# Peptides against a protein of PDB entry 8BZL: the designs that were tried, part 2

Target 1, 228 residues: chain A of PDB entry 8BZL
Amino acid sequence: SYDRAITVFSPDGHLFQVEYAQEAVKKGSTAVGVRGRDIVVLGVEKKSVAKLQDERTVRKICALDDNVCMAFAGLTADARIVINRARVECQSHRLTVEDPVTVEYITRYIASLKQRYTQSNGRRPFGISALIVGFDFDGTPRLYQTDPSGTYHAWKANAIGRGAKSVREFLEKNYTDEAIETDDLTIKLVIKALLEVVQSGGKNIELAVMRRDQSLKILNPEEIEKYV
Target 2, 242 residues: chain B of PDB entry 8BZL
Amino acid sequence: SRRYDSRTTIFSPEGRLYQVEYAMEAIGHAGTCLGILANDGVLLAAERRNIHKLLDEVFFSEKIYKLNEDMACSVAGITSDANVLTNELRLIAQRYLLQYQEPIPCEQLVTALCDIKQAYTQFGGKRPFGVSLLYIGWDKHYGFQLYQSDPSGNYGGWKATCIGNNSAAAVSMLKQDYKEGEMTLKSALALAIKVLNKTMDVSKLSAEKVEIATLTRENGKTVIRVLKQKEVEQLIKKHEEE

## One batch from the design tools (peptide; aimed at target 1 A24 K27 T76, target 2 E21)

Design b1_p8_2_s2 (made by RFdiffusion4, then SolubleMPNN; from b1_p8_2, 4 letters changed)
Fold by OpenDDE base, seed 2:
Structure b1_p8_2_s2 (fold): chain B 228 residues (1-228), chain C 242 residues (1-242), chain A 8 residues (1-8)
Amino acid sequence: as target 1 above (228 residues)
Amino acid sequence: as target 2 above (242 residues)
Amino acid sequence: SYSDLLYE
């Protein structure tokens, strides 16, 4: 018999491979997403880029389309597959529907993809969680999270990866209307949240912002330090 | 539990893909391959282990493969797996050329193969490829490039890196000696010899045990050249004199 | 560890 990856229910109703994939996510560096009033912000813990590695090839935040960005935690190679599929879908949607995807739409697409990999014999789940942020065509900022199971929810703020618990606890305490009143405050909130788990300050943080009707902007280290 | 390490494409309770990790570990037993990016070129240096007197001398490169006019790679790991992957790289590159009438960008070729590698870690009935690759190339987008990929389908760009036997030690040496922004191909070659001399488990480095290829640009064309044995001998000699 | 290289 082919040793097929089989995601099956345990007697207790658990999908062990999905749960184990969630453990894989926890091995990933921390990512945080925050929805502001007119801004969405993604922050990630920079994995120590090995000396001599090209930083260009180490990206935890990527654009899926002009209006949608994603950060992930977990298996990097798995993430690439998901990202590529999502990008293709975004473009396909533009061609067929003549409108960009909503953030919810593309999240649902990704979630469905993940779910299929939990149900298909001969496939293991994706070992990634994702934070998906962006703007709908009506200008509404959105933040979604998806897990290896294919579940997804909309969030005001959330975190994934190894430090997610601490970051979420911070956000639960500090996410207020006042804290996101301005774009700068929203950015500051993300940085502060990440600093709960990142030891070396702003140098180990990658931050991306998307404002209404603007493309993804990755902040340089100097810009990040202004908020610390 | 041995159950999770024997199955090819499942997560362990700790979220680990043991077969991928084991594949990566196995590569550590392969011959050393180095890649170094310079301002004026990029090189691969690989340990040649199969030296037999009856081997036809026509085999100029055992470990270094030309992929297209603008890219080459070196491989560490299972030879049969390497052959499959290098062939696939060539096919991908050729199909791209035919479809778009331009050479495939370096990173795109790397990612295409990495997606294949990843698939072999996710789909049942398949095992990971027991192969890591170093890619050297030139394209109009990023110029000279060096990439490394592993059995997981992960890849990265590098200024200098090493795969195979004693790769960690080699990388450490490269980190110490690589001068960012000041690396010439000549200095890179010297560095490669230096690192190989220390990394290879041989009493004395010889030209017969080392394959070196350089990728340069001449008159707007990429030139991939495997160094002749005499050239390698000169590099070794120069290193010994220093 | 090699395992650490798999995750981001």
Scores: peptide ipSAE 0.258, ipTM 0.731, DockQ to the pose 0.755
OpenDDE base, seeds 1, 3, 4, 5: peptide ipSAE 0.207, 0.030, 0.024, 0.223; ipTM 0.700, 0.709, 0.716, 0.702; seed 4 fails the geometry check

Design b1_p8_2_s3 (made by RFdiffusion4, then SolubleMPNN; from b1_p8_2, 5 letters changed)
Fold by OpenDDE base, seed 4:
Structure b1_p8_2_s3 (fold): chain B 228 residues (1-228), chain C 242 residues (1-242), chain A 8 residues (1-8)
Amino acid sequence: as target 1 above (228 residues)
Amino acid sequence: as target 2 above (242 residues)
Amino acid sequence: SNADRLFE
């Protein structure tokens, strides 16, 4: 069956395992990314942390480097592998090139990694999409999205995961220059976008903000509620 | 070789990894293992199912394994897979110690194994490990810790959790009775007995069917101790009197 | 469900 072949094209030119991996992404919690003028914001739907679970070990937003962070949707274990590889590459780049990676560079690296896993008969695709945000050295905010196929594109705003369609529709309607005129407005836009799919308001949202020349900041629930 | 490469855990049309899910389902039929984190220690309690008269009495623990001086684990699932994974954990821990001249941090050990587990879900010619693990440990970074990992290579930290048979019910009970910030090892032991008594498919809980290990700190050293049968009997008796 | 535990 073509459906079970990892690297075989269907007669109609489909790579089913890649498509199925994309379906896996849809089972993940929603993540949203928005590029503002001088800010990038990632928001994720918090799965109700099971009572008795250590919250420290439940993170959907992670730093890849000082200037780059990532949110993902899909298989958690797969994400860990990608994150670790990306982190190593970021450090390697700093060592060899003596500069931090550009957001595009690390995105391309991740994309290439994913693509390789679509072309080997000995490997299944990664079941994750990622939103990668950060600042280039020149201070330009960037947002990229990658999917299981290894494709990547730059975005002004995007979403991944189970609620991505609804969130994207919201962003398409509401992402304007006025809506991102200030950092606060940009943050509000992300929150509003997530609220399209997240129930119970700010308690179920994790928000990360990176401003120009600043480190990643994860907002606490109280800070998020101020924007609701 | 190519035929084996074709036997990779693959996505279903709906994006599921059924082989991983099936492995997890299989674990649900294994003996119950509990982990409880306390302020002054951490414990593992495991159901002992293989009580064969011909088993060598030297078996201190069937399901609880010491990994290094600061960590232990319990396993639920395929025994052979468990043996491989526990051995790998020991090797990883020793290699780290050799390289860095320090004990491996608890979470790093867990993560290292989880990366292996994940690989067995992604690479051709491999099947998922049919094992879930509970890890208990102490390190200088986070103190006492409890982790759970599954066949997918996913893991998480817990205050209390359960794997194996009737794990969902056990977790529910733990959620009800676990008092955050007030849990002593003594209370944790009592809670473990309480939960096992209700979740094990036995008419009466007996010490011969339960293995308990505690991890504590004494004089700046980690002490991992498997409770003696008499101690477990006393815990059971105390529970019955309440 | 077991499936739900695999995804974040």
Scores: peptide ipSAE 0.378, ipTM 0.808, DockQ to the pose 0.775
OpenDDE base, seeds 1, 2, 3, 5: peptide ipSAE 0.338, 0.360, 0.364, 0.359; ipTM 0.766, 0.789, 0.791, 0.794

Design b1_p8_2_s4 (made by RFdiffusion4, then SolubleMPNN; from b1_p8_2, 5 letters changed)
Fold by OpenDDE base, seed 4:
Structure b1_p8_2_s4 (fold): chain B 228 residues (1-228), chain C 242 residues (1-242), chain A 8 residues (1-8)
Amino acid sequence: as target 1 above (228 residues)
Amino acid sequence: as target 2 above (242 residues)
Amino acid sequence: SNADLLFL
């Protein structure tokens, strides 16, 4: 059957394993990315950490390099593989090119990696989408999305995971130049967007903020509550 | 030649990896293993099912494996898969030690194995490992640690957790009785016995049916000790008196 | 569910 074939096109031109991998992404908790004027913000729905689980080991937002951060939705173990490969590439790029990666470069690398896993009979697609944010060396804020197919695009704002549709609909209505006029407003926009799908407010949200020429900052719960 | 192995773990139409889920289900039929992190140590307690009269009473841990001087693990699932994975853990740890002249950090060892597990869920001609592991260890970075990993290659750090038969019930009991920041190894041992007594499918808990290992620090060295049967008997007796 | 444990 075409639906069980990893690399076979259906008669109507579908790659079912890629489509099914996209369904796997929808099982992940929601992640949101917003590009502001001089800020990029990632927000994620905190999966309910089990009471006795170490929170340190549960992360949906990770740094790929000093200038690039990623949030993902989907298979946790698949994400770890992609993250590690991307980190190695970022370091390799610094060593070989003597500059940090552009956000587009590392996105394209991740996308190419994902695409290769859609075209090999010996591999299933990655069950993850990613939001990749950061700053290029020229200080331009960037937001990219990748999916299991290896497709990638630049965005002003986007969402992935189970609540992505509702969050995107919110962002389409509320993403304006006025809504991102300041860093604080941009952060507030992300929180408002997440609140469309996340219950219990700031306690279930994790936020990462990267400003121009600054390192990634993970906001603590108290800082998040100030924006709610 | 890329071996076009036609048998890869594939996504269902709903985006599920059923082969991984089925591997996890298989683990639910294995004997109970629990881990508890304390302030002064960490322990593994495991159900011993293979009680053969002809098994040499030597310090044979059926389910608890020393990985290196600073780490041990307990396994639930397919025995042959467990043997492969525990051997791989030892090899990874030794290669690291050889390369860096220091013990591998606990989480790094766990992650290395989890990457292998994940690969067996993604690459052709491979099936998921039918094994979950609990890892206990000490390193200079995080001190005493407890980790759990599953067939997917996912892992997490824990203060207390359980795998195998009745693991959900065990975890519920651990959540109820585990006192964060106040857990001594002594209290952890008592809690382990309490939970095993309630979750094991046995009429009466006996020392012959339970393996317990503790990991402590003494004089700046890690000490991994399997409790003697008499020590386990005393723990059971104490529990019965409470 | 086991399925839910696989996803983040």
Scores: peptide ipSAE 0.400, ipTM 0.797, DockQ to the pose 0.775
OpenDDE base, seeds 1, 2, 3, 5: peptide ipSAE 0.335, 0.262, 0.383, 0.257; ipTM 0.739, 0.687, 0.774, 0.689

Design b1_p8_3 (made by RFdiffusion4)
Pose (drawn by RFdiffusion4):
Structure b1_p8_3 (pose): chain A 225 residues (1-47, 50-199, 201-228), chain B 238 residues (1-200, 205-242), chain P 8 residues (1-8); non-standard residues A62 YCM
Amino acid sequence: SYDRAITVFSPDGHLFQVEYAQEAVKKGSTAVGVRGRDIVVLGVEKKAKLQDERTVRKICALDDNVCMAFAGLTADARIVINRARVECQSHRLTVEDPVTVEYITRYIASLKQRYTQSNGRRPFGISALIVGFDFDGTPRLYQTDPSGTYHAWKANAIGRGAKSVREFLEKNYTDEAIETDDLTIKLVIKALLEVVQGGKNIELAVMRRDQSLKILNPEEIEKYV
Amino acid sequence: SRRYDSRTTIFSPEGRLYQVEYAMEAIGHAGTCLGILANDGVLLAAERRNIHKLLDEVFFSEKIYKLNEDMACSVAGITSDANVLTNELRLIAQRYLLQYQEPIPCEQLVTALCDIKQAYTQFGGKRPFGVSLLYIGWDKHYGFQLYQSDPSGNYGGWKATCIGNNSAAAVSMLKQDYKEGEMTLKSALALAIKVLNKTMLSAEKVEIATLTRENGKTVIRVLKQKEVEQLIKKHEEE
Amino acid sequence: SNAEKMFS
């Protein structure tokens, strides 16, 4: 089989294929995640008439208690999502507990890292925001990128214009903003309206403590706008 | 040998996949192919690229392929690659029926093939398939459906779409004329002739298939030349 | 463009 080293070091210690994978993420639609007190919210920018909205969603459930949003190559994302879904079931089988948000994040990150050091393969061209709750009810938000690095965040953005949205969230992520569920959803819509020039072209989803993923209707989103 | 390896599965500096993009260029030079969803069925309209006089026409169709009892598809791009992929679609549909004893839902069949296409872009060092497909079908979950896939393995559901030559012009005509939720098969047939009239008229130059439900059973039929010649006459009056 | 379709 094909064994060419695709990801290699360059002078100065750069891994060019990873950096190029990060460029693919920037070409992706904006995704925003906010961790609230008892709620986590994901929002994504949408690119059209005659298209079935159900089929092209950027927010996916990995397990009953874990879901994710992504930016970058949509085909690579389907592969990573299905790999994570299979791992969530393997964990329930072996430990008899649902996966922690951190566990599945670590798994997705290590999968991505393996694709930066394996022969015959290019890196995954996606970043992911992963949200959910732990056994003790603690809300979580993690980010993964193509290098395999992962971190936890109070709030974050990935994809096109992520830098601007991040700077908005830094100034606006306060206790007042995450005091209630309505204000937590509102902060995500405001963060997206910063780069979407829009309001009717946004998808949003909410996850509450042990209540599973709820995707908001267009009519419910129009009320906030 | 590193010297002769064209490296078909790497990123460009901008995060682009050049072989995928070049494959999409090949599809843009293929015969026009479009699909339209309606309340009582789904249809595929295709430009025949085999319009030579000395051709025999031995099959019931040239560009429209039955995948299983409830599904059909059409292709744009490299014909040989399309043969490999359509054979694989039939195998996936049969593997699902064997396992579950029920027909494969349409989206599950599209996802399964797209995973194969995505793998060719990430590892193996091979050129990708130069094929875009339109899928039409019916399942107990979502009823009548239309899907499109491209060489990278991306797919989407559509009420109407077009692939191949002049597809951008065709998508424009569909946005203007397609009445969302009010389309019947007869009106969708009229719109298909209208769209092919601009982007290309003769019955020998076109191929039309319809998918409908009759007595709880799916019917996939290629329209005879007589029915197509009558549809072309009915439009010229407009 | 064809390049944008990969991100759609």

Design b1_p8_3_s1 (made by RFdiffusion4, then SolubleMPNN; from b1_p8_3, 5 letters changed)
Fold by OpenDDE base, seed 4:
Structure b1_p8_3_s1 (fold): chain B 228 residues (1-228), chain C 242 residues (1-242), chain A 8 residues (1-8)
Amino acid sequence: as target 1 above (228 residues)
Amino acid sequence: as target 2 above (242 residues)
Amino acid sequence: SNADRLYE
């Protein structure tokens, strides 16, 4: 059956394994990214950390470099592989080019990696989508999304995971210049967007913010509640 | 080429990796392994199923493996797969030591193996390892640590957890009885016995059916010790008296 | 479910 072939087109021109990998992404918890004027914000739905689990080891938002961070939805183990590869590339770029990567560059790298796993026999696609945010060296905030196919696009705002549709609909309605006029408003927008799909408010949300010339900051629950 | 594709772990139409899930299900039928983190140490307790009279007494541990001076693990699942993975863990740890002239951090060792596990879920001609592992260790970064990994290559840190047969029930019991911040190694041992007594489908828990290892720090050195049968008997006796 | 543990 064509459904079981990793790199074979269906008669209708479908790459089923890529499509199925996209379905895997939908099983992941929701992540949202928003580009503000001078800020980028990532928000993720916290899975209820099992009692007795170390929260340190459960992270959906990670730094790729000082100027780039990523949130993902889908297979956790797959994400780790992608993250590690991206981190290595970021460091390599610093060594070879003597500048940090642009957000677009590292996104393209990740996308290319994913694409290769859709075309190589004996490899299944990565079961992850990613939101990649950060600042270019010129201070421009960027947001990119990549999916299992290896496609990538720049966004003002986007969402991935199980609640992505609802969150995107919210963002389409509410993302305005006024809504991102300040850093605080941008953060509020992300929180409101996540609240469309997350129950029990700020306790189940993780937020990360990156401002121009600043490192990634993960907000604590108390800080999040101030925006709710 | 087509034959190899059929042997690759692939996504279902719903985006599931059934071979990984099935591997995890298989592990659920393996012997029970417990891990408990305490303030002053960490322990592994494992069910010993193969009690054959002809087994050489030299088998100190069937399910608990020393990885290096600072780490040990227990396994649930396919024995042959476990042997391969535990050997790989040892090799990774040694290579790191040689390269950096310091012991590998606990999480890095776990992650390295998890990357291997993940690869076996993504590359053709490979099947997932039918093994879950509990890792105990100490390093200068985080002190005493307990990790769990599964066939997917996913892992997490835990205060207490269980893999193998009746793991869900064991985890529930651990959630009820684990006292955060107040757990001593002594209390952890008692808890381990309590949980095993309830989760193992035996009329009476015996020392011959349980392997326990502790990891502690003494004089700035990590000490990994497998409890003697007599020590385990004493723990069981104490539990029965309560 | 085992499936739920694979995805974040």
Scores: peptide ipSAE 0.366, ipTM 0.812, DockQ to the pose 0.792
OpenDDE base, seeds 1, 2, 3, 5: peptide ipSAE 0.340, 0.364, 0.352, 0.352; ipTM 0.767, 0.795, 0.779, 0.788

Design b1_p8_3_s2 (made by RFdiffusion4, then SolubleMPNN; from b1_p8_3, 4 letters changed)
Fold by OpenDDE base, seed 4:
Structure b1_p8_3_s2 (fold): chain B 228 residues (1-228), chain C 242 residues (1-242), chain A 8 residues (1-8)
Amino acid sequence: as target 1 above (228 residues)
Amino acid sequence: as target 2 above (242 residues)
Amino acid sequence: SNADKLYE
């Protein structure tokens, strides 16, 4: 069966393991990314942290570097591997090139990594998609999305995970120049988008904001409630 | 669903890794292991199932392993897999110590092993490890810590948690009785006994069937101690009197 | 479920 082979094309040209990995992504909680004028915002559906779990160890949004952040959907353990590799690359780039990575560069690196895992008979694809946001050195905000296949594209706004379809539909309708005119409006847009799929309001949302020349800020629940 | 469980590194059509899930299911049949974090220490409590008269008494702990001076772990699942992983943990810890001349931070050790576990779920020709672990430790960064890892290579920090048989019920009990910020090691020990008494498939909890280790700090040093049978008996007795 | 624990 072609669906059992990691690197075999089906007669109709499908790589089933890659497609199935994409299905794995849909099992993850929803993540949303929006590029504003001078801001990038990541929002994630906060999995109810089990009582007694250390919240520090449950993060869906992580920094790859000072100027780049990532949210993921899919297999948590797979994500850790990708994140670690990306972080190492970011540091390596700083050492060798003496500049931070561009958002596109690190996205391409991650994409290439994922692609390699689709072409080796000894490896399964990564079961994750990622939203990668940040600022290039010139101050340009960027948003990229990667999937298990190793494809990547730049986006104005996008979503991944179980509620991605609904969120994308919302964004397609509501992402306008007016909606991102200010940082606050951009944040509000992300929250509204997430509320399409997240129940019980701001308590179940985690938001990360990166402004030009500023570090990643994770909003506390009280700050999020101000936008709801 | 059954057609895709034969190969360890293959996604099902719905994006599931059945071999990992099955490994986790297998662990659910293993002996119960509890971990509880307190303000002044952390403990592991594990069910001892293999009480053979011919077992050499030298083995103070069947399920609790000292990893280094600052960390210990408890295992649930396939014994052979557990041995491999615990050995690897020790090696990782020692390599770190040699390289950096300081003990490995607790979370870094956990993560290092979890990366190995994850690899066994992604690389061909390998099966997932059929083991979950509870880690207890102390480091200068976060103090006392409790972690749990599973066959997927996922891990998390916990104030209290349980793996193995009846783990879900145990976790529910822990959630009910765990008092955040007010947990002493003494109270944690009492809680461990309480939970084990209810979750173990035994009519009466006995000291011979329970292993308990505590990790504390004394004079700026970590002390890992396995409780003596008499101490465990006293804890059980105290619980029965309440 | 065990499945749910694998995904985030």
Scores: peptide ipSAE 0.395, ipTM 0.808, DockQ to the pose 0.796
OpenDDE base, seeds 1, 2, 3, 5: peptide ipSAE 0.097, 0.296, 0.380, 0.378; ipTM 0.751, 0.698, 0.783, 0.789

Design b1_p8_4 (made by RFdiffusion4)
Pose (drawn by RFdiffusion4):
Structure b1_p8_4 (pose): chain A 225 residues (1-47, 50-199, 201-228), chain B 238 residues (1-200, 205-242), chain P 8 residues (1-8); non-standard residues A62 YCM
Amino acid sequence: SYDRAITVFSPDGHLFQVEYAQEAVKKGSTAVGVRGRDIVVLGVEKKAKLQDERTVRKICALDDNVCMAFAGLTADARIVINRARVECQSHRLTVEDPVTVEYITRYIASLKQRYTQSNGRRPFGISALIVGFDFDGTPRLYQTDPSGTYHAWKANAIGRGAKSVREFLEKNYTDEAIETDDLTIKLVIKALLEVVQGGKNIELAVMRRDQSLKILNPEEIEKYV
Amino acid sequence: SRRYDSRTTIFSPEGRLYQVEYAMEAIGHAGTCLGILANDGVLLAAERRNIHKLLDEVFFSEKIYKLNEDMACSVAGITSDANVLTNELRLIAQRYLLQYQEPIPCEQLVTALCDIKQAYTQFGGKRPFGVSLLYIGWDKHYGFQLYQSDPSGNYGGWKATCIGNNSAAAVSMLKQDYKEGEMTLKSALALAIKVLNKTMLSAEKVEIATLTRENGKTVIRVLKQKEVEQLIKKHEEE
Amino acid sequence: SIAEALFS
């Protein structure tokens, strides 16, 4: 089989294929995640008439207690999502507990890191925001990128214009903003309205403590706008 | 040998996949192919690129392929690649029926093939398939459905879409004329002739298939030349 | 335009 080293070091210690994978993420639609007190919210920018909205969604459930949003190559994302779904079931089988948000994040990050050091393969061209709750009810938000690095965040953005949205969230992520569920959802819509020039072209989802993923209707989103 | 390896599965500096983009260029030079969803069925309309006089026409169709009892598809791009992929679609549909003893839902069949196409872009060092497919079908979950896939493995559901030559012009005509939720098969047939009229008119130059439900059973039929010639006459009056 | 299809 094909064994060419695709990801290699360059002078100065750069891994060019990873950096190029990060450029693919920037070409992706904006995704925003906010961790609230008892709620986590994900929002994504949408790119059209005659298209079935159900089929092209950027927010996916990995398990009953974990879901994710992504930016970048949509085909690479389907592969990573289905790999993570299989791992969530393997964990329930072996440990008899649902996966922690951190566990599945570590798994997705290590999968992505392996694709930066394996022969015959290019890196995954996606970043992911991963949200959910732990056994003790603690809300979580993690980010993964193509290098395999992962971190926890109070709030974050990935994809096109992520830098601007991040700077908005830095100034606006306060206790008042995450005091209630309605204000937590509102902060995500405001963060997206910063780069979407829109309001009717946004998808949003909410996850509450042990209540599973709820995707909001267009009519419910129109009320906030 | 590193010297002769064209490196088909790497990123460009901008995060682009050049072989995928070049494959999409090949599809844009293929015969026009469009699909339209309606309340009582789905249809595929395709430009025949085999319009030579000395051709025999031995099959019931040239560009429209039955995948299983409830599904059919059409292709744009490299014909040989399309043969490999359509054979694989039939195998996936039969593997699902064997396992679950029920027909594969349409989206599950599209996802399964797209995973194969995505693998060719990430590893193996091979050129990708130069094929875009339109899928039409019916399942107990979502009823009548239309899907499109492209060489990278991406797919989406559509009420109407077009692939191949002049597809941008065709998508424009569909946005203007398609009445969302009010389309019948008769009116969808009329719109298909209208769209192919601009983007290309003769019955020998077109191929039309319809998918409908009759007595709880799926019917996939290629329209005879007589029915197509009558549809062409009915439009010229407009 | 073709390049955008990868991210759609």

